# Peptides against a protein of PDB entry 4PN1: the designs that were tried, part 4

Target 1, 261 residues: chain A of PDB entry 4PN1
Amino acid sequence: KIEMNFLNKPIVPDTTKVISNFLTHYLITEPVEHVEIEAKLGTLIDLETQNRFEFPVMNETILNPEFNLRTRFESDMTASEHKYLNEFLNQAFRDSQKPGRLPFAYKHTKQVDLFYETEDNSRDKIRVSKNQSDNQVLACVKKRRVADLFLYCPNDAFDIRISISDELPVSMPSGNQQPSLTRLKDRVGYVHQEIKIDLTKTTQNDPVYDTTERHELEVEFGNIADLRDRAQKAKDGMEAPLFRRVQLFMDNVRILRREHS

## One batch from the design tools (peptide; aimed at target 1 H25 N64 F67)

Design b1_p8_8_s3 (made by RFdiffusion4, then SolubleMPNN; from b1_p8_8, 5 letters changed)
Fold by OpenDDE base, seed 1:
Structure b1_p8_8_s3 (fold): chain B 261 residues (1-261), chain A 8 residues (1-8)
Amino acid sequence: as target 1 above (261 residues)
Amino acid sequence: MLTFPLPP
């Protein structure tokens, strides 16, 4: 007869607890109304060396936001890495269609984002999103980044930024206003158990700067209402549902950040 | 033109 441990009860990893507490704060304690919660794959760059950050840890580590580590996060990858992840996710999609599995859903979207300055010269730009096929307005929002949590992953291809954002719906800019930035997004989205995985190729046309391309992978909580319910239950003393959901999210992130050609 | 491989 075998037991899990000397208490014969499941143990929640500390990483799961820390992330769960972080999310609970912005879901329940100081709730963000139009919250978006996503993880991006990228690289923590040491501002002094301009190389990948090196910290004296041997595994996945949540960085304490109270410390200025003199880092920046680059939410980008090479075209080859992005292609590899696309192929990997396509295979995962195919495998999930087999009997006995929960299937992925898939969506391909092409979007144009137009960024406008605000009249008050706020740092936050208004983003008008349109479908490239019919030019239909999909959204007009002011996105505010509320908080970030960084995970240094020395054994993996990528580091992680978990971000809390507020996407506030706003009125369309005046018809005479010109966009300060135009961004074309080609996105393939995979959804599994209400976790969204998006591969996005972004082409940004800046009037001042040369055209830049980005290759991003993001993992998002697809059901915020459910997550908020779980967070509320956690505040009320029942943490297990939240921990399970965060663990699922993080396991998907961990799979993706380990993949490389 | 931006394109991605599609699943089968």
Scores: peptide ipSAE 0.045, ipTM 0.770, DockQ to the pose 0.015
OpenDDE base, seeds 2, 3, 4, 5: peptide ipSAE 0.020, 0.033, 0.023, 0.026; ipTM 0.653, 0.651, 0.551, 0.730

Design b1_p8_8_s4 (made by RFdiffusion4, then SolubleMPNN; from b1_p8_8, 4 letters changed)
Fold by OpenDDE base, seed 3:
Structure b1_p8_8_s4 (fold): chain B 261 residues (1-261), chain A 8 residues (1-8)
Amino acid sequence: as target 1 above (261 residues)
Amino acid sequence: MLEFKDPP
């Protein structure tokens, strides 16, 4: 008979605890009403070197937000990396359709995002999302970035930013208002066990700068209500459900960030 | 921009 450890009890990795606590804060302690929680794959760039940040650690490490590490996060990857991930996820989708597996759901969406300045000149912009095919309004929201948690992943192709955002539904901008920014988004979304994985190609036309294209991968908690319930239970002393959900989320992230062409 | 490949 094999036991897990000398206590014969599960032990939760510190990473899971730290992330769980981070999420619990913005789910329960200081709750964000319209919370969006996502992890983006990208690169922590050292502002001093303009190269990938180097920290004296040898594994996945959550960076302490109390320290200014003079970094920026680039939520972008090469077209080849993005293509590889698309192929990888397509294969994962196919494999999940086999008997005995939990299937992926898949959705391909092409939309245009129109960004508008707010009347109060707040930093937050109103985003109107429209379907490219029929120009139907999909959403009109004011998104505020609430908090970020950065994971430095020296052994993987990508670092991770976990973001807490408040995505507040708002009324459409006035008909006389012009968008300050437009983005074309081509997105393929994969959902497995209510974890959403999106590959997004974004084209942005900047009036001052040349057209930029970005290739992003994001992993999102697809069931916030469930996550909030789990977080509440954690605050009440039952942490296991939250830890399991965070572990699932992070394992999916870990799979993806290890994949490269 | 390269198009995504949809799963079958």
Scores: peptide ipSAE 0.335, ipTM 0.876, DockQ to the pose 0.015
OpenDDE base, seeds 1, 2, 4, 5: peptide ipSAE 0.328, 0.335, 0.326, 0.327; ipTM 0.875, 0.875, 0.872, 0.873; seed 1 fails the geometry check

## One batch from the design tools (peptide; aimed at target 1 L149)

Design b1_p9_1 (made by RFdiffusion4)
Pose (drawn by RFdiffusion4):
Structure b1_p9_1 (pose): chain A 256 residues (1-205, 211-261), chain P 9 residues (1-9)
Amino acid sequence: KIEMNFLNKPIVPDTTKVISNFLTHYLITEPVEHVEIEAKLGTLIDLETQNRFEFPVMNETILNPEFNLRTRFESDMTASEHKYLNEFLNQAFRDSQKPGRLPFAYKHTKQVDLFYETEDNSRDKIRVSKNQSDNQVLACVKKRRVADLFLYCPNDAFDIRISISDELPVSMPSGNQQPSLTRLKDRVGYVHQEIKIDLTKTTQNTTERHELEVEFGNIADLRDRAQKAKDGMEAPLFRRVQLFMDNVRILRREHS
Amino acid sequence: SAIDELVNL
């Protein structure tokens, strides 16, 4: 017989607790009506060296945003790093279809992104996405970035950025307006337990941009867990962000 | 092993 600790009850990892606080704040305390919560793989770049961020730590660590660390985030990866993750996710996809497993879901989207500027002093963009096939509109949203949280991961090829955005559905722009940006987007979507794993390849109308993002697919349920956590019963919220971060961690460690 | 960790979450 073996116990996990001298209390024999599970304890919350420090990171899971902190991220739960970050998510509860923008879900409950200062709520965002149309919230998107996603984490992107990429690289933390030191502004002076223009290389990967160096920090005297040996494990995955959350950076305090109240400190100026002179850093920016590159949400990009090579074509080989993108293909490697594609193969790994495909193999993980088929293995989930086997007996006893909770299966993956799949959705491949070939669409066009149109970005517009706003009439306000804000730096928000109005995004219009259309099918490359029939050109029917998939979405028309005004997107505002609310908060970011950076995880430096010295043991891995990637760092993590957790972004909280606000995607408000808005009406279509006028025809007599030039889009600030137009590009193709090849999004390969995997879904497991309502956690979305998106593998995006955008083509600038040339420059290519390869990305991997992991996002909460069921915000309404997550908001409910955040409410219960504020009221004492915080176990379901912890179990949720633990699953999210462990998925993010598995994809982060996958590299040649 | 990584796939096993992923599908067993």

Design b1_p9_1_s1 (made by RFdiffusion4, then SolubleMPNN; from b1_p9_1 with A2L V7I)
Fold by OpenDDE base, seed 1:
Structure b1_p9_1_s1 (fold): chain B 261 residues (1-261), chain A 9 residues (1-9)
Amino acid sequence: as target 1 above (261 residues)
Amino acid sequence: SLIDELINL
């Protein structure tokens, strides 16, 4: 007879618990109304060296937000890395179409984001998103980043930022207002088990700075209502459904951050 | 394939 451990019960990794608690706080305890929860692949940069941060740990580590580690997070990768991940996800998509698998869905979108200053000179800009093909307005929002959780991943190609954001729907800016910033987004979104994986090429036309291109990969919880329900159950003492969902999310993140060309 | 073209950036 084989048992899982001396209790013969599953044990939850500490990382899963920490992230679950973080999510529960912003889903239930101090709930964000229009919450977006995403993980971005990138690099923790040491502000002193301007190189990737080196911390005295040997594996995936959630950084304590109470400590100023003198780091910044760069949510970017090289074009070659991004291309590799695109090819990797395409293969994963193809493989998931096989009998006995749960299939990916995908959507390729070209979008333009127009950023507008608010009349009150708030730090948060209004973002108007339009479809590039027909100029249809897709969204008009004011996005506020509420909280971040950083994972240092010394053995992987990328570090991770998990972000809680509030996407508040707002009215369109006045017709006389000019955008302060324009971003062109070419995005492929993959969805598997209601986890969304987005590859995005972003071209930014800054009036002050030269055109910049970014290559981003993000993983998002695609079903916030379900996640909130799971978080509520966790708050009520039934943690397993939330832990399972967070574990799934993190396993997808872990797969992606390990891949490199 | 058509799919490959649609999901390449």
Scores: peptide ipSAE 0.175, ipTM 0.818, DockQ to the pose 0.051
OpenDDE base, seeds 2, 3, 4, 5: peptide ipSAE 0.167, 0.169, 0.148, 0.172; ipTM 0.813, 0.813, 0.812, 0.818; seed 3 fails the geometry check

Design b1_p9_1_s2 (made by RFdiffusion4, then SolubleMPNN; from b1_p9_1, 3 letters changed)
Fold by OpenDDE base, seed 2:
Structure b1_p9_1_s2 (fold): chain B 261 residues (1-261), chain A 9 residues (1-9)
Amino acid sequence: as target 1 above (261 residues)
Amino acid sequence: SLIEELINL
């Protein structure tokens, strides 16, 4: 007979608890109304060295946001890394279609994001997203970054930023307003067990700078209502459902950040 | 395949 440990009970990794508490805060304690919760793959850059951040740890570590570590997060990756991840996810998609597996779904979207300044000169811009093929408005939102949680991953190709955002639906900008910025997005989204994995190529034309392409991979909680319910249960003393969902999310993130070309 | 074309960026 094998037991899990000397208590013969499940134990929750500390990382899961910390992330769960972080999410619970913005889901329940100070609730964000139109919350988006995503993890982006990228690199923590040390502002002093302009190289990848180095910290005296040997594994995945959540950085304490109360400490100014003088870092920035770059959510970009190389085209080759992005291509590799695309191929990897395509294979994962194919494998999931086999009998006995839970299948991926996928969606390929091409959209244009138009950014408009707000009348109040707030830092947050209005984003109008349109489908490139038919110019249909997909969304008009004011996205506010609420909080970030950074994971330093010294053994992996990427570090992680978990972000809490408020995507407030807003009215369309006046017809007299011109966009301050236009971004073309080519996105393939994969969904497995209501966890969304998006590969995005973003093209931006800047009048001052050459056309830049950004390659991003993000992992998002696809069912916020369920997550909020789990978080509420956790506040009420039943933490297991939340921990399981966070564990699933993080395992998917961990798989992806370990993959490199 | 059609799927590959649809899910390649």
Scores: peptide ipSAE 0.237, ipTM 0.854, DockQ to the pose 0.050
OpenDDE base, seeds 1, 3, 4, 5: peptide ipSAE 0.198, 0.223, 0.200, 0.221; ipTM 0.836, 0.850, 0.839, 0.850

Design b1_p9_2 (made by RFdiffusion4)
Pose (drawn by RFdiffusion4):
Formats: sequence, structure tokens, C-alpha cells
Structure b1_p9_2 (pose): chain A 256 residues (1-205, 211-261), chain P 9 residues (1-9)
Amino acid sequence: KIEMNFLNKPIVPDTTKVISNFLTHYLITEPVEHVEIEAKLGTLIDLETQNRFEFPVMNETILNPEFNLRTRFESDMTASEHKYLNEFLNQAFRDSQKPGRLPFAYKHTKQVDLFYETEDNSRDKIRVSKNQSDNQVLACVKKRRVADLFLYCPNDAFDIRISISDELPVSMPSGNQQPSLTRLKDRVGYVHQEIKIDLTKTTQNTTERHELEVEFGNIADLRDRAQKAKDGMEAPLFRRVQLFMDNVRILRREHS
Amino acid sequence: SRWEEWTAD
């Protein structure tokens, strides 16, 4: 017989607790009506060296946003790094279809992104996405970035950015308006336990941009867990962000 | 600070 600790009850990892606080704040305390919560793989770039951020730590660590670390985030990866993750996810996709497994879901989207500027002093963009096939509109949203949280991962090829955005559905722009940006987007979506794993390849109308993003697919349920956490029963919220971060961690460690 | 509240034990 073996116990996990001298208490024989599970304990919350420090990171899971902190991220749960970050998510509960923008879900409950200062709520965002149309919230999108996603984490992107990429690289933390030191503003002076223009290389990867160096920090005297040996494990995945959350950077305090109240400190100016002179850094920016590159949400980009090589074509090989993108293909490598594609193959890994495809293999993980088929293995989930086997007996005893909770299966993956799949959705491949070939669409066009149209970005517009706003009439306000804000730096928000109005995004219009259309099918490349029939050109029917998939979405028309005004997107505002609310908060970011950066995880420096010295043992891996990637760092993590957790973004909280606000996607408000809005009406279509006028025809006599020039879009600030127009690009193609090849999004390969995997879904497991309502956690979305998106593999995106955008083509600028030339420059290519390869990305991997992991987001909560069921916000309403997550908001409910955040409420219970604020009222004492915080176990379901912890179990949720633990699953999210563990998925993000698996994909982060996958590299040649 | 908010960060100190979040990281408090």
C-alpha cells in the first residue's frame, strides 16, 4: 500500500492554483461577456538580444506581469516544427479511436481572414472570416485583448502565452471600406474533452506563419467551475485547468 | 498587490 503524501489527499500544484486565480478573475470577478481563453506555443524574445529569453530558472515558471522584463512573444514556429506536431497529433488522434479511449474530434477549415480598423481610439480589430470554397461568412467579430500570462519553459523548445480576449459579434463592415489586412488561413482542429487543439497555417497575400494554439472549448461550463471555486468548491476548476495545462505541456515537449 | 494575493498560500 502506498500513499501520495502524509495526508493521503491530493494537493494542488502551485501553477494550477495561480492560473485558476487568473482565469477566475476574468470569468467571475471582472467578467468578460464573450471571453476567449487560449494558450499559444511560441518563443519569449528578449528585446535587447533579439534571441530567446534567458532566465536563471530550471523549470516551467509563470512570469509576474507586474514586472517589466523587456520581452515580447513570437507565436510562430518553423514548417518542420509545425509538421512534426501535425504528425504527433494525427497519431494521437488515431490512438484515441481505439477501445477504452475517449476519442478525438476533427475539423479542418480553409478560410479567409479580413481585418478591419475601428472608428474608436481603441486598437481593436474587426475580423471577418469567410470560406475559401463558397465565400459564405463564418464569423464577424470585434476582438479585444484583455490579459496575457507568460510561462517561460527553459527545458523545452517552446514558451507558453495564455491570452484572455473578448470576441464580440458585430455587424458586417461597409463595402466601401478597405480592409487593413487580408490573408488565407489553414486551420486543422483537434478536439478532446472539449479542449481545442488548433494547428493554423496563415498565408499573407509572400509570408507564411505556423501556429499551435490550445483553448477551452466550453466556456460556459468553465465559468460555472470558476463560480464554484469562488464559493469554496474549487476542485472542479482545478481539475479543468490541470487538464488544459497538461495538454499544453505535452505538445510543448514534442520536438525533434 | 493582485499578484501577491494570487500567489498567497

Design b1_p9_2_s1 (made by RFdiffusion4, then SolubleMPNN; from b1_p9_2, 4 letters changed)
Fold by OpenDDE base, seed 2:
Formats: C-alpha cells, structure tokens, sequence
Structure b1_p9_2_s1 (fold): chain B 261 residues (1-261), chain A 9 residues (1-9)
C-alpha cells in the first residue's frame, strides 16, 4: 500500500494557499459585489531593461505586491502563439468528447466594445458591449480593476496575471455621448468544469496610433457564486473545497502557459 | 491574414 506522505493525508501546495487567501479577501473580507476573477497569459516586463523581468527563482513564484518590482505586465502574445493555443484547445475539446471524459463546451463570439467617459471624469469608463451580428447590447458595465496578483514563471513562455475586477452594471450612456474608444473582439471560448478559457483577438482603432491587434488568452472562474461559497467555508475553517477549486484553476493555467510553438 | 483566423474544433 502506498501512502501520500508520512501523515497519509493530503497536503496543499503553498501557491494554492496564497492564491486562495488572495481570492478570499476580495470574495469575503472586502467583498467585490460584481466580481470577475481571471488569469491572463503575458509577460512581466522590467521597466528598467524593457526585457522580461528576471528574478532569482527557478520555478513558478507569486510576486509579493508589497514590493515595487518596477514591472509592467503585457497581456499579449504573437499570432503564431495564439494560433498554436487555438489548435491545442481544439484538440483538447475533441479529446474531452470521448467516453469517460467531461466535455468542453465551445462558443465563438464577436462583439464590439464601446467605451464612454463618465460624467464625473472618473478613471473608470463605461463599456457597452454589443454583438457584431445584430448590434444587440450584451452588457453595459463600469469595470474597475480591484487587485492583481502576478506569477513569475521562469520555465514557461508566459507569466501570469490574476486580476480581480468589479464589473458594475450601469445605465446606458446618453444618446448624445460619443464613444472615446471602440474595440472589436473576436473570441473563441472553451468551458470545462465551469472554468472559462478564452482566446481573444482585439482590434483597436486609435486616432493617434495605427490599428493595433492584440492576441490574448484568459482563464476565468465561471461560477463566482460557488467560488464565494467555497471562500466562505474556508473562512469558517473548511478550506478543502476552496483549495480544490483554486488548484483546478491553476492547473489549467499551468497547462496553457507551457504550450507554445 | 488567413493564417491568423481562429478556428472551431
């Protein structure tokens, strides 16, 4: 008989605990009402060198937000990397349809995001999202970035930003307001066990800059209510359900950040 | 370009 360890009990990786605590804070302690929690693949850039950040660690490391590391996060990848991930996820989808597996769901969406300035000149813009095909309003929100947690991944092609945002539903802007920015989003989404994986091509027309295209991959918790429930249980002393969900999320992220052409 | 088009499974 094989035992897990000398206690013969499961042990939770420290990374899982740290992330779980981070999430619990914004789910329970200082709760964000309309919370979105996502991880984006990208690159931590050292502001001094303008190269990828170098830290003297050999594996996945959560950066302490209390330290100013003089970094920025670029949530972008090459078209070839994005294509590779698309093909990879397509294969994962197909494999999941086999007997004995839990299947992926797939959805392709094209939307236009219109950004409007707020009357109070707040930093937060109103985003109106419309379906490109029929111009139906999908959402009208004021999105606020609440917190970020960065993972430096020296062995992988990508670093990770876990972001907590508040997406407050708001009324549509007045008909007299013009959007300050328009973004076209082409998104293919994969859902597995209520975790959403989205590949997004974003096209932005800037009056000052040429049209820019961004290729992004994001992983999102698809069931916030369940996650909040798990976080509450963790606060009450039952941490296992939260740890399991966070571990699942992070394992998916880890798979994706290792895949590149 | 055509090679940058996202594809379904």
Amino acid sequence: as target 1 above (261 residues)
Amino acid sequence: SWWDEMTAP
Scores: peptide ipSAE 0.296, ipTM 0.824, DockQ to the pose 0.014
OpenDDE base, seeds 1, 3, 4, 5: peptide ipSAE 0.294, 0.294, 0.282, 0.284; ipTM 0.819, 0.824, 0.815, 0.821; seeds 1, 3, 5 fail the geometry check

Design b1_p9_2_s2 (made by RFdiffusion4, then SolubleMPNN; from b1_p9_2, 5 letters changed)
Fold by OpenDDE base, seed 3:
Structure b1_p9_2_s2 (fold): chain B 261 residues (1-261), chain A 9 residues (1-9)
Amino acid sequence: as target 1 above (261 residues)
Amino acid sequence: SLWDKWTSK
């Protein structure tokens, strides 16, 4: 018989603990009411070189937000990489439909996101999401980016940004208000064990980007209520449920960032 | 720091 270690007990990776603490802060300590928690695949770019950052580390590393590392995060990938991931996820979907597995759910959506400035001129924008096919309003929210946590992944194709956002439902903008930005989104969504994986092709005219089309992959916690409950338990001294959920989330992220064309 | 803030138990 082989044991896990000299204690014969599971051990939680430090990455899991750090991320769990990060999440607990914004779930429980300073709770975001309408919280969205997602990880995006992308590249940490050194502002000095305009190349991918090269930190003196050899594995997945959470960057300390206390330090200004003079980086930017590009939440984009090549069309080839995006296509590869799509094919990979399609295969994963198919495999999950087999007996003895937990199945993926799948959804393909095309939506338009209209961004509006707020009347109070806050930094937060109102996002109206509509279905492209029938122009039905899917959501109207005021989204605020609350916090980011960056993972440098030197051994993988992508780095990771974990983001905490507040998506407050709000009333529709006035009829005479024009959107400041419009994004067309072609989104393929996969859900497994309440973890949502989205492949998105976004078309927009954004002066920040040289290209009008972006290819993004994001992983999101699909059950915030459960996650909040787990975080509360962790705060109360029972950390295992939260660690397990964060581990699941991160393992999915790790799988995805390792797959590339 | 923000780091110390949310990493504190």
Scores: peptide ipSAE 0.190, ipTM 0.841, DockQ to the pose 0.346
OpenDDE base, seeds 1, 2, 4, 5: peptide ipSAE 0.122, 0.179, 0.147, 0.185; ipTM 0.810, 0.840, 0.826, 0.843; seed 5 fails the geometry check

Design b1_p9_2_s3 (made by RFdiffusion4, then SolubleMPNN; from b1_p9_2, 4 letters changed)
Fold by OpenDDE base, seed 2:
Structure b1_p9_2_s3 (fold): chain B 261 residues (1-261), chain A 9 residues (1-9)
Amino acid sequence: as target 1 above (261 residues)
Amino acid sequence: SLWDKWTAP
């Protein structure tokens, strides 16, 4: 008979605990009402060198936000990397349709995001999202970035930013307001076990800059209510359900950040 | 600190 360890009990990695605590804070302790929790693949850039940040660690490491590392996070990848990940996810989708597996769901969406300035000149813009095909309003929100947690991944193609945002539903801007910014989003979405994986090509026309295209991959918790319930249980002393969900999320992220052509 | 909040049980 094989045992897990000398206690024959599950052990939780520190990464899982730290992330779980991070999430619990913004789910339970100081709860964000309309919370979005996502991980984006990208690169931690050293502001001094403008190269990828170099930290003296040999594996996935959560960066302590109390230390100013003089970094920025670029949530972008090349078109070729994005294409590779798309092909990879397509294959994963196909494989998941086989007997004995839990299937992926797939959705391709094209939307237009219109950004409007708020009357109070707040930093937070109103985002109106419309379906590109029929111009139906999908959402009208004021999104606020609440917190970020960065993972430096020296062995992988990408670093990770886990972000907590508040997406407050708001009324549509007045008809006399013009959008300050328009973004076209072409999104290929995959859902597995209520974890969303989105490949998004974003096209932005900037009046100052030429049209820019961004390629992003994000992983999002698809069931916030369940996650909040798990976080509450964790606060009450039952941590296992939360740890399992966070581990699932992070394992998916780990798979994706390792894949590159 | 934010870190203390995130590391608190």
Scores: peptide ipSAE 0.104, ipTM 0.797, DockQ to the pose 0.522
OpenDDE base, seeds 1, 3, 4, 5: peptide ipSAE 0.081, 0.092, 0.091, 0.091; ipTM 0.767, 0.782, 0.776, 0.787

Design b1_p9_2_s4 (made by RFdiffusion4, then SolubleMPNN; from b1_p9_2, 4 letters changed)
Fold by OpenDDE base, seed 4:
Formats: structure tokens, C-alpha cells, sequence
Structure b1_p9_2_s4 (fold): chain B 261 residues (1-261), chain A 9 residues (1-9)
């Protein structure tokens, strides 16, 4: 007979606890009403060297937000890396369709995001998202970045930014207001156990700057209501459901950040 | 298809 440890009880990694507490704060303690929680794959860049940040640790490490490490996060990856991840996820999708597995769902969407300045001159812009094919409005929101948590991952291809945002539904811009920015998004989305994995190619036309293309991979909690329920239970003394969900999320992120061409 | 392959323009 094998036991898990000398107490024969599950133990939670410190990373899971820290992330869980971070999420609980913005789910329960100071709740964000229309919360979006996502992890983006990218690179922590040292502002001094303009290279990937180097930190004296040997594994995945959550950076303390109270310390200014003179870094920026770049969520862009190369087209080659993006292609590789697409192929990887396509294979994962196929494998998940086999008997005995929980299947992925897949969706390919092409949308245009139109950004508008707010009438109150708020720092936040209104984003109108439309399907490219039929111009059907998908969403109209004012998105506010609430908090970030950065993970330095020295052994993997990517570092991670976990972001908490508030996506407030708002009315469509009125009148002849012109968008300040237009962004085309080509997105392939994979969903497994309510965790959303999106590969997004973004094309942005700027009249001053050349057309820029970005390639991003994001992992998102697809069931916020369930996550909030788990967080509430954690506050009430039952932490296990939250820890399990956060660990699932992070394991998916860990799989993806290890993959590279 | 249900799983479109990434294409570069």
C-alpha cells in the first residue's frame, strides 16, 4: 500500500496556494463583477538589457509584485512558435476525441475589434467586437486591467502573465464616432474541461506605423461562476476545490509553455 | 474542418 506522504493527505504546492489567494482576492474579497482571468505566454524582458530577464532561480517562480524588477512583459511570439503550438493543439484535439478521453471543443473565429474613446475621457477604451464575415456584434465592453501576476519560467520557452480584468458591458458608441484603433483577430480556440486555450493572430493597421502582426497564446478560465464558487468555499474553510481547479489551469499552462519549435 | 491549421499569409 502506498500513501501520499506521512500524513496520507493531499498537499498543495506553494505556487497553487499563491495563485489561489491572488484569485480569491479579486473574486471574493474585492470582487470584480465582470472578471476575466487569463494567462498569456510571453517573455519577461529586462529593460536594461532588452533581453529575457534573468533571475537567480532554477524553476517556475512567481514574482513579487511589490518589487520593481525593471521588466516588461511581451505577449508576442514568433510565427514559427505560434504555428508549432497550433499543430501541437490540433494533435491534442485529435487525441482527445478517442474513447475514454474528455474531448476538446474547437472553434475558429475571425473578428474585428474597434476601439473607441470614452465620452468621459476615461483611460479605458470601449471595445466593440464584430464578426468579420457578417459584421454581427459579438460584444461591446470597457475592459480594465485590475491586476497582474508574473511567473518567471527559466526552464521553459515562455514566461507567464496571469491577468485579472474587468470587462464591463457598455452601450454601443453613439453617433458618428470613429474608432481610434482597429484590430483584426484570427483566433483558433480550444476548450477542454472549461479551460479555454486561444491562439490569436492579431493584425493592426496604424496610419503612422507599419502594419503589425502579433501572435499570442492565452489560457482562460472558462467558467468564472464555478471558480467564484470555489473561491467562496475556500474563504469558508474548504480550499481543496479551488486548489484543484487552479492546479488544472496551471498544468495546462505548463504544458504549453514547454512546447517550442 | 473542425481543426484548422495555422497558415501564414
Amino acid sequence: as target 1 above (261 residues)
Amino acid sequence: SLWDEWTSK
Scores: peptide ipSAE 0.031, ipTM 0.661, DockQ to the pose 0.014
OpenDDE base, seeds 1, 2, 3, 5: peptide ipSAE 0.018, 0.006, 0.024, 0.030; ipTM 0.540, 0.319, 0.540, 0.668; seed 2 fails the geometry check

Design b1_p9_3 (made by RFdiffusion4)
Pose (drawn by RFdiffusion4):
Structure b1_p9_3 (pose): chain A 256 residues (1-205, 211-261), chain P 9 residues (1-9)
Amino acid sequence: KIEMNFLNKPIVPDTTKVISNFLTHYLITEPVEHVEIEAKLGTLIDLETQNRFEFPVMNETILNPEFNLRTRFESDMTASEHKYLNEFLNQAFRDSQKPGRLPFAYKHTKQVDLFYETEDNSRDKIRVSKNQSDNQVLACVKKRRVADLFLYCPNDAFDIRISISDELPVSMPSGNQQPSLTRLKDRVGYVHQEIKIDLTKTTQNTTERHELEVEFGNIADLRDRAQKAKDGMEAPLFRRVQLFMDNVRILRREHS
Amino acid sequence: STAYDKFEE
């Protein structure tokens, strides 16, 4: 017989607790009506060296946003790093279809992004996405970035950025208006337990941009867990962000 | 071990 600790009851990892606080704040305390919560793989760049951020730590660590660390985030990766993750996810996809497994879901989208500027003093963008095939509109949203949280990962090729955005559905722009940006987007979507894993390749109309993003696919259920956590029963919320961060961690450690 | 085992464990 073996116990996990001298209490024999599970304990919350420090990171899971902190991220749960970050998510509960923008879900419940200062709620965001149309919230998107996603984490992107990338690189923390030191503003002076223009290289990867150096920090005297040995493990995955959350950076305090109330401190100016003179850093920016590059949500980009090489084509090889993108292909490597593609193959790994495809293999993980087929293995989930085997017996006893909870399966993956799959969705491949070839669409066009149109970005517009707003009439307000805000730096928000109005995004219009259309199919490359028939050109029917998939979405028309005004997107506002609310908060970011950065995880420096010295043992891995990637760092993590957890973004909380606000995607408000809005009406279509006028025809007599020039889009600020127009690009193609090749999004390969994997879904497992309502956790979305998106592998995106955008082409600028030339420059290519390869990304991997992991987002909560069921916000309404997550908001419910955040409410119960505020009221004492915080185990379901913890179990949820633990699953999210562990998926993010697996994809982060996958590199040649 | 399979690739999925990492998601299951």

Design b1_p9_3_s1 (made by RFdiffusion4, then SolubleMPNN; from b1_p9_3, 4 letters changed)
Fold by OpenDDE base, seed 5:
Structure b1_p9_3_s1 (fold): chain B 261 residues (1-261), chain A 9 residues (1-9)
Amino acid sequence: as target 1 above (261 residues)
Amino acid sequence: MTVYDLFES
């Protein structure tokens, strides 16, 4: 007979606690009403060297937002890396359909995002998302980035940005208004245990600049109501449900950031 | 590069 430790009880990794507290702040303490919580794979770049950021640590490390590390986060990846992850997730989907497993759900969406200036010319633009096939409106929102938490992952192909955003539903822009920017999104979405994994190829046309493509992978909490309930319980002294959910989320992120071509 | 569905890959 063996035990987990000298208390014979599970312990919570510090990373889980830090992330849980971060989420709790924007779910409960200063609640964001229409909150989106996602992790994106990318690279922390040192602004001075333009190379990947180097920090004197040997494993996954949450960077303290109180310090200006003179970095930027690039959420783009190569087409080859994106293709590899696409194939990887397709295989994961197939494997999950086997008996004894919890199955993935899958959806392929092609949409166009139209960005409009606001009446007050604020920084936040209105985004209208439409299905490319039938031009049906999928969403009309004004998205505001609230907070970021960066994880430096020296042993993996990618670093991680966890973002809190507020996606405020708003009225459709005037019919006479032209979009300032148009983006085509080819997105495949995988959902497992209410965790969403999206691979997105974004194409942006510019009348002056060349057409640009962006390849992104994001992981999102698919059940915010449940997460908020867990966060409230944590504030009330019962932290285990929140820790378990955050652990699941981060384990999925960790799997993905380790996969590369 | 395109995003391939389950039957393409």
Scores: peptide ipSAE 0.032, ipTM 0.717, DockQ to the pose 0.049
OpenDDE base, seeds 1, 2, 3, 4: peptide ipSAE 0.028, 0.026, 0.028, 0.031; ipTM 0.686, 0.672, 0.690, 0.716

